# Ledger of designs, part 20: peptides against a protein of PDB entry 3J47

Target 1, 121 residues: chain A of PDB entry 3J47
Amino acid sequence: IRLTNQLKSLKGLQSKLKDVVEYLDKVINKELPINHTILGKLQDVFNLLPNLGTPDDDEIDVENHDRINISNNLQKALTVKTNDELMVIYISNLVRSIIAFDDLIENKIQNKKIQEQRVKD

## One batch from the design tools (peptide; aimed at target 1 L24)

Design b2_p18_6_s2 (made by RFdiffusion4, then SolubleMPNN; from b2_p18_6, 11 letters changed)
Fold by OpenDDE base, seed 3:
Structure b2_p18_6_s2 (fold): chain B 121 residues (1-121), chain A 18 residues (1-18)
Amino acid sequence: as target 1 above (121 residues)
Amino acid sequence: KEELIKEMQDVIDKLQSL
């Protein structure tokens, strides 16, 4: 029962993260205007991520090395047992930020649809 | 677990492109 509920909650979080990626794709493709409130909430999510270690200044193709270090540090932060309580607080704050962001995305998509309908009438 | 890490990485990559 407890493990099944944790798995269900984690699947719900994964779905909301996917909605965030889809929104960011629409913003990059200029299908939606940039929203500074949404970007501010995403910055709050990043500030909660464990410090993505500064690469030491050795000359290697910055784009691929940063992505690997970010992935390894994120994987390490999600795998290291070093404080289960801090990880739960971190995930709880991350989840709150993602929910608040998802609500802002949905409200913006709805407002755009309403405006497009009003221009067709 | 692995799928969640991947999705979080996709969010990071998208924000670095803005």
Scores: peptide ipSAE 0.037, ipTM 0.578, DockQ to the pose 0.066
OpenDDE base, seeds 1, 2, 4, 5: peptide ipSAE 0.028, 0.024, 0.028, 0.021; ipTM 0.497, 0.565, 0.630, 0.556

Design b2_p18_6_s3 (made by RFdiffusion4, then SolubleMPNN; from b2_p18_6, 8 letters changed)
Fold by OpenDDE base, seed 5:
Structure b2_p18_6_s3 (fold): chain B 121 residues (1-121), chain A 18 residues (1-18)
Amino acid sequence: as target 1 above (121 residues)
Amino acid sequence: KEELIKKMQEVIDKLKEL
């Protein structure tokens, strides 16, 4: 029973990973539009994966060099995109703060004009 | 970028009028 459930869960995970690969291939080939929601969730999954670019210091097989390069390129790509997302959030908050400051200045100018009119009457 | 710089300049110009 336990082994059969583990095998069923592993087959279910393998099917989902295959569907993700097929989706990514279609997006790379421009057969499907980029879905930002799927791509964001895929990045969250990859950010939760252990660093596939640390060789345990005990198996320098020359075949790991391509996996290390792919992992390092993936981590760099994820870091660049995370920095771009954080930059968009930062710019959005900066713009909001500038607008709120402009509204405050306009309110101060209007209040000054109203006070100057009340002193002339 | 240019539109943001324009809005920042407008805010600075309003600050100089106070």
Scores: peptide ipSAE 0.021, ipTM 0.534, DockQ to the pose 0.009
OpenDDE base, seeds 1, 2, 3, 4: peptide ipSAE 0.020, 0.018, 0.019, 0.019; ipTM 0.545, 0.506, 0.553, 0.523

Design b2_p18_6_s4 (made by RFdiffusion4, then SolubleMPNN; from b2_p18_6, 9 letters changed)
Fold by OpenDDE base, seed 1:
Structure b2_p18_6_s4 (fold): chain B 121 residues (1-121), chain A 18 residues (1-18)
Amino acid sequence: as target 1 above (121 residues)
Amino acid sequence: KKELIELMGKVIEKLKEL
């Protein structure tokens, strides 16, 4: 029962993260205007990322490092033995933020479709 | 687990394109 509920929650998170990617693609393609409330909630999700400490000191090149290093540290932190409890807490907070965000994405996509229909009539 | 990590990586890459 507990493991099945965790797998169901993880599948729900996966679906909603796909909706986030689709939304971001529509914003990048200028199909949707930038919504700072949506981006702010995404930033809150990323600020809830555990700052998984310093990659062990192996040298090279300080000027493009911080953003690539955060992505690699996140991948490393999700793949290397981060306390499964911290990962579950993180995923739970991420899911909560993404649920509250998905309603905003869907409402914005629907409102745009309604506006485009009203301009055709 | 691996598919979730890949999807989170895609979200981060899409945010870098904004």
Scores: peptide ipSAE 0.044, ipTM 0.614, DockQ to the pose 0.066
OpenDDE base, seeds 2, 3, 4, 5: peptide ipSAE 0.034, 0.037, 0.027, 0.025; ipTM 0.618, 0.619, 0.611, 0.612

Design b2_p18_7 (made by RFdiffusion4)
Pose (drawn by RFdiffusion4):
Structure b2_p18_7 (pose): chain A 91 residues (1-28, 36-48, 72-121), chain P 18 residues (1-18)
Amino acid sequence: IRLTNQLKSLKGLQSKLKDVVEYLDKVIHTILGKLQDVFNLNNLQKALTVKTNDELMVIYISNLVRSIIAFDDLIENKIQNKKIQEQRVKD
Amino acid sequence: EELEEEIELAEEILEKFE
């Protein structure tokens, strides 16, 4: 789902660029200004990425903890299944 | 003049795409 959404966003840019190229050919405004703003707003992320790296580490650690909890419950389930099997054999 | 400004502005934006 996230991927489909990202693609939709890129699609708009692609189409928007084509339109802009055609517009320019024809000319040979507000949208242009807006685009410029967006441009000013990856490069900049570079410096900002430094911080994001730290935050990414934290969210990785949290994911690991969750995985451990899930394993624990999984072990319990496996034990219950084994007990059920033993009871069936006895029967 | 207005047309030149429009062209220059559009070209600048296209360059940013590149």

Design b2_p18_7_s1 (made by RFdiffusion4, then SolubleMPNN; from b2_p18_7, 9 letters changed)
Fold by OpenDDE base, seed 4:
Structure b2_p18_7_s1 (fold): chain B 121 residues (1-121), chain A 18 residues (1-18)
Amino acid sequence: as target 1 above (121 residues)
Amino acid sequence: EKKKEEIELAQKVLDLFN
């Protein structure tokens, strides 16, 4: 019973992964438009995957090495894309913070000038 | 027909994350 349920769950996961691959192939072939919501959710899933790129030195099945390398290259590409998107957001927030500090400095300078003028009158 | 199958596949993938 337990083993049969695990096998059924694994077959269900395999079917879902096949549907994802078929969708991505159609997007690559320009048969479907790019859906940024699907790509963002896929990116989140790949960012949650452990680094499959450490073969623990005890499972060198030579036939899995090409699949592991493809998975690692995809994870690296998604990590780079995430870093580029986060970098644009980070720079935008830094620029906004710098402008807000400049406005604060100018406000302090103006307040100081008003106080100095009140001491001369 | 082909375009309907493509839309159904995209919906199945979206439903994996909902």
Scores: peptide ipSAE 0.099, ipTM 0.701, DockQ to the pose 0.056
OpenDDE base, seeds 1, 2, 3, 5: peptide ipSAE 0.081, 0.094, 0.057, 0.070; ipTM 0.720, 0.733, 0.701, 0.711

Design b2_p18_7_s2 (made by RFdiffusion4, then SolubleMPNN; from b2_p18_7, 14 letters changed)
Fold by OpenDDE base, seed 1:
Structure b2_p18_7_s2 (fold): chain B 121 residues (1-121), chain A 18 residues (1-18)
Amino acid sequence: as target 1 above (121 residues)
Amino acid sequence: SSKEQLIKDLQNVLDLFN
């Protein structure tokens, strides 16, 4: 029973992964627009994956070297994308902070003017 | 004012990322 449930779960996961691949192929072929939310979630999934490209030192098979290179290239691409996204978030937060700070300064100036008028009356 | 223009410019930049 447990083994059957595990197999069913793995088959379900395999089906979902196939759907993801098909989606990515359609995006690459420009059949579908890029959905940044989906890509961001996929990136999160890959960031949670263990480094599948850490060679277990023991199997020096030539096939492993190609897989390692592919994994490293993918990880590098994901890292670059993450850095760019973080930069955009940083700039956005900086802009919001500057706007809020300017509003605060204006409010303080107005309050000071109101207090000065009250003292004159 | 120059300040109002700055706020508008910053908002436009923010809109590029939202």
Scores: peptide ipSAE 0.055, ipTM 0.724, DockQ to the pose 0.012
OpenDDE base, seeds 2, 3, 4, 5: peptide ipSAE 0.043, 0.049, 0.032, 0.047; ipTM 0.685, 0.676, 0.656, 0.700; seed 4 fails the geometry check

Design b2_p18_7_s3 (made by RFdiffusion4, then SolubleMPNN; from b2_p18_7, 12 letters changed)
Fold by OpenDDE base, seed 2:
Structure b2_p18_7_s3 (fold): chain B 121 residues (1-121), chain A 18 residues (1-18)
Amino acid sequence: as target 1 above (121 residues)
Amino acid sequence: SEKEKLISEAQKVLDLFK
């Protein structure tokens, strides 16, 4: 019973992974529009995968080398993309903070001028 | 000023993309 349930769960996971691959192929072939929400979730999945790029030096079977290289390239590409997105967010927040601070300074200057004018009148 | 400091930091970040 327990082993059968584990096998069923694994087969279910395999089927879902196949569906994901088919989806990605359709997106690559421009048969489907890019869904950024799906891509974001996929990125999260890949980020949760163990870093497949540390094959312990011992069993470099040549056939596994290509799959490992593909995984490493994918992880690297995802890391670069994530860093770029985070940098854009960071810059945007920094600029917003500068603008808000500038507005605060300008408001203080204007308030001071108004107060000085009221004292002269 | 604090404004000048923030502008300087922003410029440093922008320079990383050049």
Scores: peptide ipSAE 0.028, ipTM 0.599, DockQ to the pose 0.011
OpenDDE base, seeds 1, 3, 4, 5: peptide ipSAE 0.025, 0.018, 0.026, 0.024; ipTM 0.544, 0.433, 0.593, 0.584

Design b2_p18_7_s4 (made by RFdiffusion4, then SolubleMPNN; from b2_p18_7, 12 letters changed)
Fold by OpenDDE base, seed 2:
Structure b2_p18_7_s4 (fold): chain B 121 residues (1-121), chain A 18 residues (1-18)
Amino acid sequence: as target 1 above (121 residues)
Amino acid sequence: SEKQELISLLQKVLDQFL
């Protein structure tokens, strides 16, 4: 029972991974528009995966080395893209905060001027 | 003012990233 459930879960995961691959192929072939939300979630999944490119020092045959290198390059590329997107968001929030702070200062200056006028009238 | 020009520049930068 437990082993059968594990096998069923693994088969279900395999099916879902196949669906993801088919989706990505359609996006690459421009059959579907890029959904940034889906791509972001995929990046999150890859970021949660252990670094597939550090094979433990045991004798990995040369043919497996190419697949590992491709996986590492993909993970690095996804990490760079994620970092760039996060940096853009960070800068945008920083700029908004600076503008909001400036508006607050201007409002305080204006309020002070209005109070000074009311005391003179 | 120089300050208003800076704000306008920052807003333009923001518009490029959003």
Scores: peptide ipSAE 0.051, ipTM 0.697, DockQ to the pose 0.011
OpenDDE base, seeds 1, 3, 4, 5: peptide ipSAE 0.043, 0.045, 0.045, 0.045; ipTM 0.670, 0.671, 0.678, 0.678; seed 3 fails the geometry check

Design b2_p18_8 (made by RFdiffusion4)
Pose (drawn by RFdiffusion4):
Structure b2_p18_8 (pose): chain A 91 residues (1-28, 36-48, 72-121), chain P 18 residues (1-18)
Amino acid sequence: IRLTNQLKSLKGLQSKLKDVVEYLDKVIHTILGKLQDVFNLNNLQKALTVKTNDELMVIYISNLVRSIIAFDDLIENKIQNKKIQEQRVKD
Amino acid sequence: SLDKLIKKAKEAEKEYFE
């Protein structure tokens, strides 16, 4: 789902660029200003990425912890299944 | 590039209105 959403966003840019190229050819306003603003707003992320790296590490650690908890419950489930099998054999 | 395209578009608009 996230991927489909990202694609939709990129699609708009691609179509928007084609429109702008055609518009320029014809000319040979507000949208242009807005685009410029967006441009000014990865390059900048480069410095900002330094911080994001730290935060990404934290969210990796959290994911690892969750995986461990899931394993624990999984072991319990496996033990219960084994006990059920033993009871069936006895029967 | 997009920056060049925006600049050309603005310059072309200015030359049109002149």

Design b2_p18_8_s1 (made by RFdiffusion4, then SolubleMPNN; from b2_p18_8, 11 letters changed)
Fold by OpenDDE base, seed 2:
Structure b2_p18_8_s1 (fold): chain B 121 residues (1-121), chain A 18 residues (1-18)
Amino acid sequence: as target 1 above (121 residues)
Amino acid sequence: SLLELLEKALKALEERKK
């Protein structure tokens, strides 16, 4: 159930991204007018994305076969970078949770010692 | 201590994120 919902959500996101790309292509080709509201929202999305590494200025040999390989290599590089960033965030949160748990245990031990001392007095 | 090792690991991960 949970995996199926995640796959459905991912497919929905992929469809929406495809629609955005198709829209941008039509705008670039002057088939549709520029909608500033859509562009503003799109800029917000790009600002939330981890810095898409500037395509290194590897010589723009404008052969149409390279666009697919460059797009795939860039997409792969971006996916790897995003996965690494998410992994770092996950591990950082895990470590913080363990530290907080250790602090909680130490505080419980100290509070118990203080209560035991108060009962003896 | 285990806590110190975890804190060092967290710091190293945060430095790699920058």
Scores: peptide ipSAE 0.035, ipTM 0.626, DockQ to the pose 0.012
OpenDDE base, seeds 1, 3, 4, 5: peptide ipSAE 0.034, 0.025, 0.027, 0.032; ipTM 0.604, 0.601, 0.586, 0.607

Design b2_p18_8_s2 (made by RFdiffusion4, then SolubleMPNN; from b2_p18_8, 11 letters changed)
Fold by OpenDDE base, seed 3:
Structure b2_p18_8_s2 (fold): chain B 121 residues (1-121), chain A 18 residues (1-18)
Amino acid sequence: as target 1 above (121 residues)
Amino acid sequence: SLSELLQQALEALKKREA
């Protein structure tokens, strides 16, 4: 019972992965528009994949070498994209912090002016 | 103002992510 359920779950996962590949092929062939939400989720999945270490050049057949090179190129591309996204988030947070600080300074200046006027009256 | 300029930059960054 437990083993049969695990096999069923694995087969289900395999089917879902096949669907993802078919979707990506359609996007590459421009049959479907790019969905950034889906691509973001896929990027998260790839970031969880272990680095398929560059196996030593000497032990890999040419076919595996090509697959590994493709995988490495994809990983590099995903890393660059992630870094760019994180940079944008960082800049956005920095801008928000500076705006908030400026508002605090302005409020302090205004409050000081109000207090000075009250003392003169 | 400085705050307005920074807000415009923030909006431009948001548009780039979309």
Scores: peptide ipSAE 0.034, ipTM 0.653, DockQ to the pose 0.013
OpenDDE base, seeds 1, 2, 4, 5: peptide ipSAE 0.031, 0.033, 0.032, 0.041; ipTM 0.641, 0.656, 0.651, 0.675; seeds 2, 5 fail the geometry check

Design b2_p18_8_s3 (made by RFdiffusion4, then SolubleMPNN; from b2_p18_8, 11 letters changed)
Fold by OpenDDE base, seed 3:
Structure b2_p18_8_s3 (fold): chain B 121 residues (1-121), chain A 18 residues (1-18)
Amino acid sequence: as target 1 above (121 residues)
Amino acid sequence: SLEELLNKALKALEEKEK
């Protein structure tokens, strides 16, 4: 039962990923207009994904003799690296959100000044 | 400006992620 449910969930995820790829291909080919709401949701998904980059070739050179301790140390190192990368992504998104908020405040202040000037004229 | 400082921070973070 649990394994069957996990397999069903994984198949569902695979289908959704295929739909996303197909959508992106249609946007790239100009068959569909760019939808900023969908792009925002895609960015949210990518920001939650660990960087699946291939381990740098420099970490592969640890010779074969203590595979269990090496595997645990490698998994720990990869986990730390992934956490640091995710932290960078989250901070970057926070900063972008703050800039966008500042721009909205500035626009609101400018609009208010224009309205006040129109009432005085 | 605040925007300039934040943009510098973003670039520095993006460079560390690579």
Scores: peptide ipSAE 0.031, ipTM 0.605, DockQ to the pose 0.015
OpenDDE base, seeds 1, 2, 4, 5: peptide ipSAE 0.028, 0.023, 0.021, 0.030; ipTM 0.567, 0.510, 0.499, 0.599

Design b2_p18_8_s4 (made by RFdiffusion4, then SolubleMPNN; from b2_p18_8, 11 letters changed)
Fold by OpenDDE base, seed 5:
Structure b2_p18_8_s4 (fold): chain B 121 residues (1-121), chain A 18 residues (1-18)
Amino acid sequence: as target 1 above (121 residues)
Amino acid sequence: SLEELLQKALEALEKRLA
């Protein structure tokens, strides 16, 4: 029973990972837009998995060093990319807020002009 | 207008994210 449940859970996880890969492939191929929420969650997963190497990585082999370096470089690249994306999102939101504020100002000006015209009539 | 300029900037940023 326990082993069967573990296998079932692992199969479920494998299926989910496959879905993630398929999503990423579609994004890379520009079939889908980048979803920053998904990328953020993926980064969280990678941050929880600092060693993407084989479980026998306890031995200081040259291969392990290279794998650690690759993993570190990947993690660094993901962090930098996420930071850049967050920066762009921040700027975009800021710009939208400024536009909305400008619209508000214009609306106030128009309302004032309408009121002034009504008083003159 | 300021709005137009900001909108263009926003569109450019969005295009970079797409």
Scores: peptide ipSAE 0.032, ipTM 0.645, DockQ to the pose 0.014
OpenDDE base, seeds 1, 2, 3, 4: peptide ipSAE 0.021, 0.031, 0.024, 0.031; ipTM 0.582, 0.657, 0.573, 0.642

## One batch from the design tools (peptide; aimed at target 1 L3 Q6 L10)

Design b2_p19_1 (made by RFdiffusion4)
Pose (drawn by RFdiffusion4):
Structure b2_p19_1 (pose): chain A 91 residues (1-28, 36-48, 72-121), chain P 19 residues (1-19)
Amino acid sequence: IRLTNQLKSLKGLQSKLKDVVEYLDKVIHTILGKLQDVFNLNNLQKALTVKTNDELMVIYISNLVRSIIAFDDLIENKIQNKKIQEQRVKD
Amino acid sequence: VNDLENEINDLENEINDLS
C-alpha cells in the first residue's frame, strides 16, 4: 500500500513536469513558484540523514525485541500442540 | 511472501532513486 501511494506521488511529478515542459514551449506562474519552493525544501536530507541513521537504529532494536517476544509465544504454542498430540495418542 | 516483500522493497528503492 505504501508503495502504491509513493507511485502516485511520483506520477503527479512526472505529469507535472510534462505539463511544465509543454507550457514553456508555448510561452516561447504560481505553480512555478510553488515548484521552486519544493525544490529548496535528498540533498538536504544528507546532513539530516545523519540523525535519521541514529533513529533508524533505535527502531531496528525495537523490532528485534518484538521478534523475540513473538518467538516466545510461538514456543508456548508449539508446546501446547505437542501436549495435545500426546493426549490424542493416549486416547 | 518474503520474495514479494523483497520485490516491494526494491521498487521502493527505485522510487527513492528516481526522486

Design b2_p19_1_s1 (made by RFdiffusion4, then SolubleMPNN; from b2_p19_1, 15 letters changed)
Fold by OpenDDE base, seed 4:
Structure b2_p19_1_s1 (fold): chain B 121 residues (1-121), chain A 19 residues (1-19)
Amino acid sequence: as target 1 above (121 residues)
Amino acid sequence: TKKLLEELLKKLEELKKLL
């Protein structure tokens, strides 16, 4: 019973990981728009992935060490890329907020000039 | 000021499409 449940859970995780890969392939191929909420959650998953390459110091397979280093380098590269993307979005939203504030100031100045003209007539 | 901020916003959106 316990082993069968672990195998079922692992198969479920493998299916979900395949769905994520297929989604990322569609985003890379420009078939789907980039969803920043999905990218942020994907970053959270990568940050919550225990270093799947901390060897417990007791399994010497040289093939595992190379796969581990590749996984850690990929995780680091994805974390940097996502941080740079989030920074660009943050700056874009900040600039939009400044433009909207400038437009509000201009509208207030124009409204004041219109009222000053109406008081002179 | 506004035109410079709009140009900066455009460049940031172009950079966002490259990432």
Scores: peptide ipSAE 0.034, ipTM 0.668, DockQ to the pose 0.036
OpenDDE base, seeds 1, 2, 3, 5: peptide ipSAE 0.021, 0.031, 0.024, 0.022; ipTM 0.584, 0.671, 0.574, 0.584

Design b2_p19_1_s3 (made by RFdiffusion4, then SolubleMPNN; from b2_p19_1, 16 letters changed)
Fold by OpenDDE base, seed 1:
Structure b2_p19_1_s3 (fold): chain B 121 residues (1-121), chain A 19 residues (1-19)
Amino acid sequence: as target 1 above (121 residues)
Amino acid sequence: SLKKLLEELKKLEELRKLL
């Protein structure tokens, strides 16, 4: 039961992340206007994201060794499902930021659809 | 499922590099 609920929650989070990616692709392709409120929430999410760097980013600026070590430790901790209290706090904040961002995207898409319908009537 | 979540997070990071 607990594992199934955790799996369901993780699948839900994955779906929300997919919606965020699809929205950003539409904004990049100029299919949707840039929304500054969405960009602010996106910045909040990115400030919490670990550097998931590709193993091929050979431009290791030596001055960022501490940040790279923290990022690598964070990625390892996420993968290992550590019971580290700091990791639990980090994940909780990250999840809240992603949910808030996804809800904002959905609300803005819905509002745009309603406006487009009102112009056609 | 965790691997798939990490893959979506990587996509967000790639989008961050484009902005």
Scores: peptide ipSAE 0.031, ipTM 0.513, DockQ to the pose 0.069
OpenDDE base, seeds 2, 3, 4, 5: peptide ipSAE 0.020, 0.024, 0.026, 0.026; ipTM 0.572, 0.544, 0.554, 0.532

Design b2_p19_1_s4 (made by RFdiffusion4, then SolubleMPNN; from b2_p19_1, 14 letters changed)
Fold by OpenDDE base, seed 2:
Structure b2_p19_1_s4 (fold): chain B 121 residues (1-121), chain A 19 residues (1-19)
Amino acid sequence: as target 1 above (121 residues)
Amino acid sequence: NLSTLLKLLELENKLNELL
């Protein structure tokens, strides 16, 4: 029973991964528009994958070297893109904070001027 | 000043288009 449920769950995951590959192929072929939310979630999945590109130094299989280099280059490219996206979000939030702070300063200056006028009348 | 705020808002909008 437990092993059969694990095998069913693994088959369900394999089907879901196939659907993701088919989606990516349609996006590459320009059959579907790029959905940034789906791509961001895929990046999160790839960032949660263990580093598939460091074989612990104890099994020299020369045939895996090209697959390891491709996985490492993909992981590096995804990390760079994620860092650039996070930097844009950070700068956007900083700009919003600066605008809100300038509005607060201007409101304080205006309130002070109104109080100074009321004391002169 | 209002001119600086408008430039910062334009920058924010350009950054949001890159997201």
Scores: peptide ipSAE 0.037, ipTM 0.698, DockQ to the pose 0.033
OpenDDE base, seeds 1, 3, 4, 5: peptide ipSAE 0.032, 0.030, 0.032, 0.029; ipTM 0.664, 0.657, 0.653, 0.662

Design b2_p19_2 (made by RFdiffusion4)
Pose (drawn by RFdiffusion4):
Structure b2_p19_2 (pose): chain A 91 residues (1-28, 36-48, 72-121), chain P 19 residues (1-19)
Amino acid sequence: IRLTNQLKSLKGLQSKLKDVVEYLDKVIHTILGKLQDVFNLNNLQKALTVKTNDELMVIYISNLVRSIIAFDDLIENKIQNKKIQEQRVKD
Amino acid sequence: EEELNELKNELEETLNELK
């Protein structure tokens, strides 16, 4: 789902670029200003990425902890299944 | 992962062309 959404966003840019190229050919405004703003707003993320890296590490650690908890419950489920099997054999 | 990498490349190319 997230991927589909990202594709939609890129699609708009691609189409928007084509339109702009065609517009320029024909010319040979508000949208242009807006685009410029967006441009000014990955490169910048480079410095900002430094911080993101730290945050990514924290979110990785949290995911690991959740995985451990899930394993624990999984072990209990497996034990219950074994007990059920033993009871059936006895019967 | 491949689709995301392709998406990133296409985005960079599109942005460079817009610029």

Design b2_p19_2_s1 (made by RFdiffusion4, then SolubleMPNN; from b2_p19_2, 12 letters changed)
Fold by OpenDDE base, seed 4:
Structure b2_p19_2_s1 (fold): chain B 121 residues (1-121), chain A 19 residues (1-19)
Amino acid sequence: as target 1 above (121 residues)
Amino acid sequence: IKRLTDLLKKLEEVLKKLQ
């Protein structure tokens, strides 16, 4: 019973990882619009996933090692890619915020100059 | 100020083309 439930949970996780890869491929191919809320939640999931294959401790199965290494390499590649995509969005929002702040400063300086001119006339 | 704003606007345009 416990082993069967663990295997079922692992198969469920594998299916969810496949669905996530398929979603990211559709976003890359521009078939779906980028959803920043999904990407942020995906990053949180990848950051919460322990390294599923640091081989600390003792069980010989070459087939499990290859599947764990493929899963970890895919998780690492997806984490890096998701971080790069989120970084581009973060930089875009930062740039927009800095422009809006610069425009506010310029408007404040211009308004001050206009008031100083009106007091001299 | 103006030179920085122009550089930031160009960067925003490049980032919009990458999305």
Scores: peptide ipSAE 0.033, ipTM 0.661, DockQ to the pose 0.022
OpenDDE base, seeds 1, 2, 3, 5: peptide ipSAE 0.032, 0.027, 0.021, 0.032; ipTM 0.653, 0.616, 0.578, 0.664

Design b2_p19_2_s2 (made by RFdiffusion4, then SolubleMPNN; from b2_p19_2, 12 letters changed; failed a check: too like the target's own chain)
Amino acid sequence: NRELTNLLKKLKEVLEKLQ

Design b2_p19_2_s3 (made by RFdiffusion4, then SolubleMPNN; from b2_p19_2, 11 letters changed; failed a check: too like the target's own chain)
Amino acid sequence: TIRLTNLLKELKEVLEKLK

Design b2_p19_2_s4 (made by RFdiffusion4, then SolubleMPNN; from b2_p19_2, 10 letters changed; failed a check: too like the target's own chain)
Amino acid sequence: LEQLTNLLKQLKETLEKLK

Design b2_p19_3_s1 (made by RFdiffusion4, then SolubleMPNN; its pose is not in this set)
Fold by OpenDDE base, seed 3:
Structure b2_p19_3_s1 (fold): chain B 121 residues (1-121), chain A 19 residues (1-19)
Amino acid sequence: as target 1 above (121 residues)
Amino acid sequence: NLKKLLEELEKLIEELEKK
């Protein structure tokens, strides 16, 4: 029961992160304009992440070192009961930031569709 | 970065589903 509820919450977080990636791909492809409020909330999400490595290590080693550090720190934080409270606070703040970001993305996509319809009438 | 975070969350979900 407790594990099933945590798994359901984590699946919900994964879905919202997929929506964020899809939005960023649309911005990169110039399908959507750059939104600085959205970008600021993404920076807040990344600042909450423990140890995204310093930008001064060469582009080839950063991919494997960041994967190993995120996997090892997140797996260690999930396995160590004393880090569970700090991890729950961290995940709760991350989830709140991602939800408030997803709602902003959806509102901007909807507003763009409404404007494109009004220009065709 | 976000794609890597998604891949790690997917692995954690699979590990939790095996327990």
Scores: peptide ipSAE 0.026, ipTM 0.538, DockQ to the pose 0.500
OpenDDE base, seeds 1, 2, 4, 5: peptide ipSAE 0.020, 0.023, 0.022, 0.021; ipTM 0.519, 0.530, 0.527, 0.512

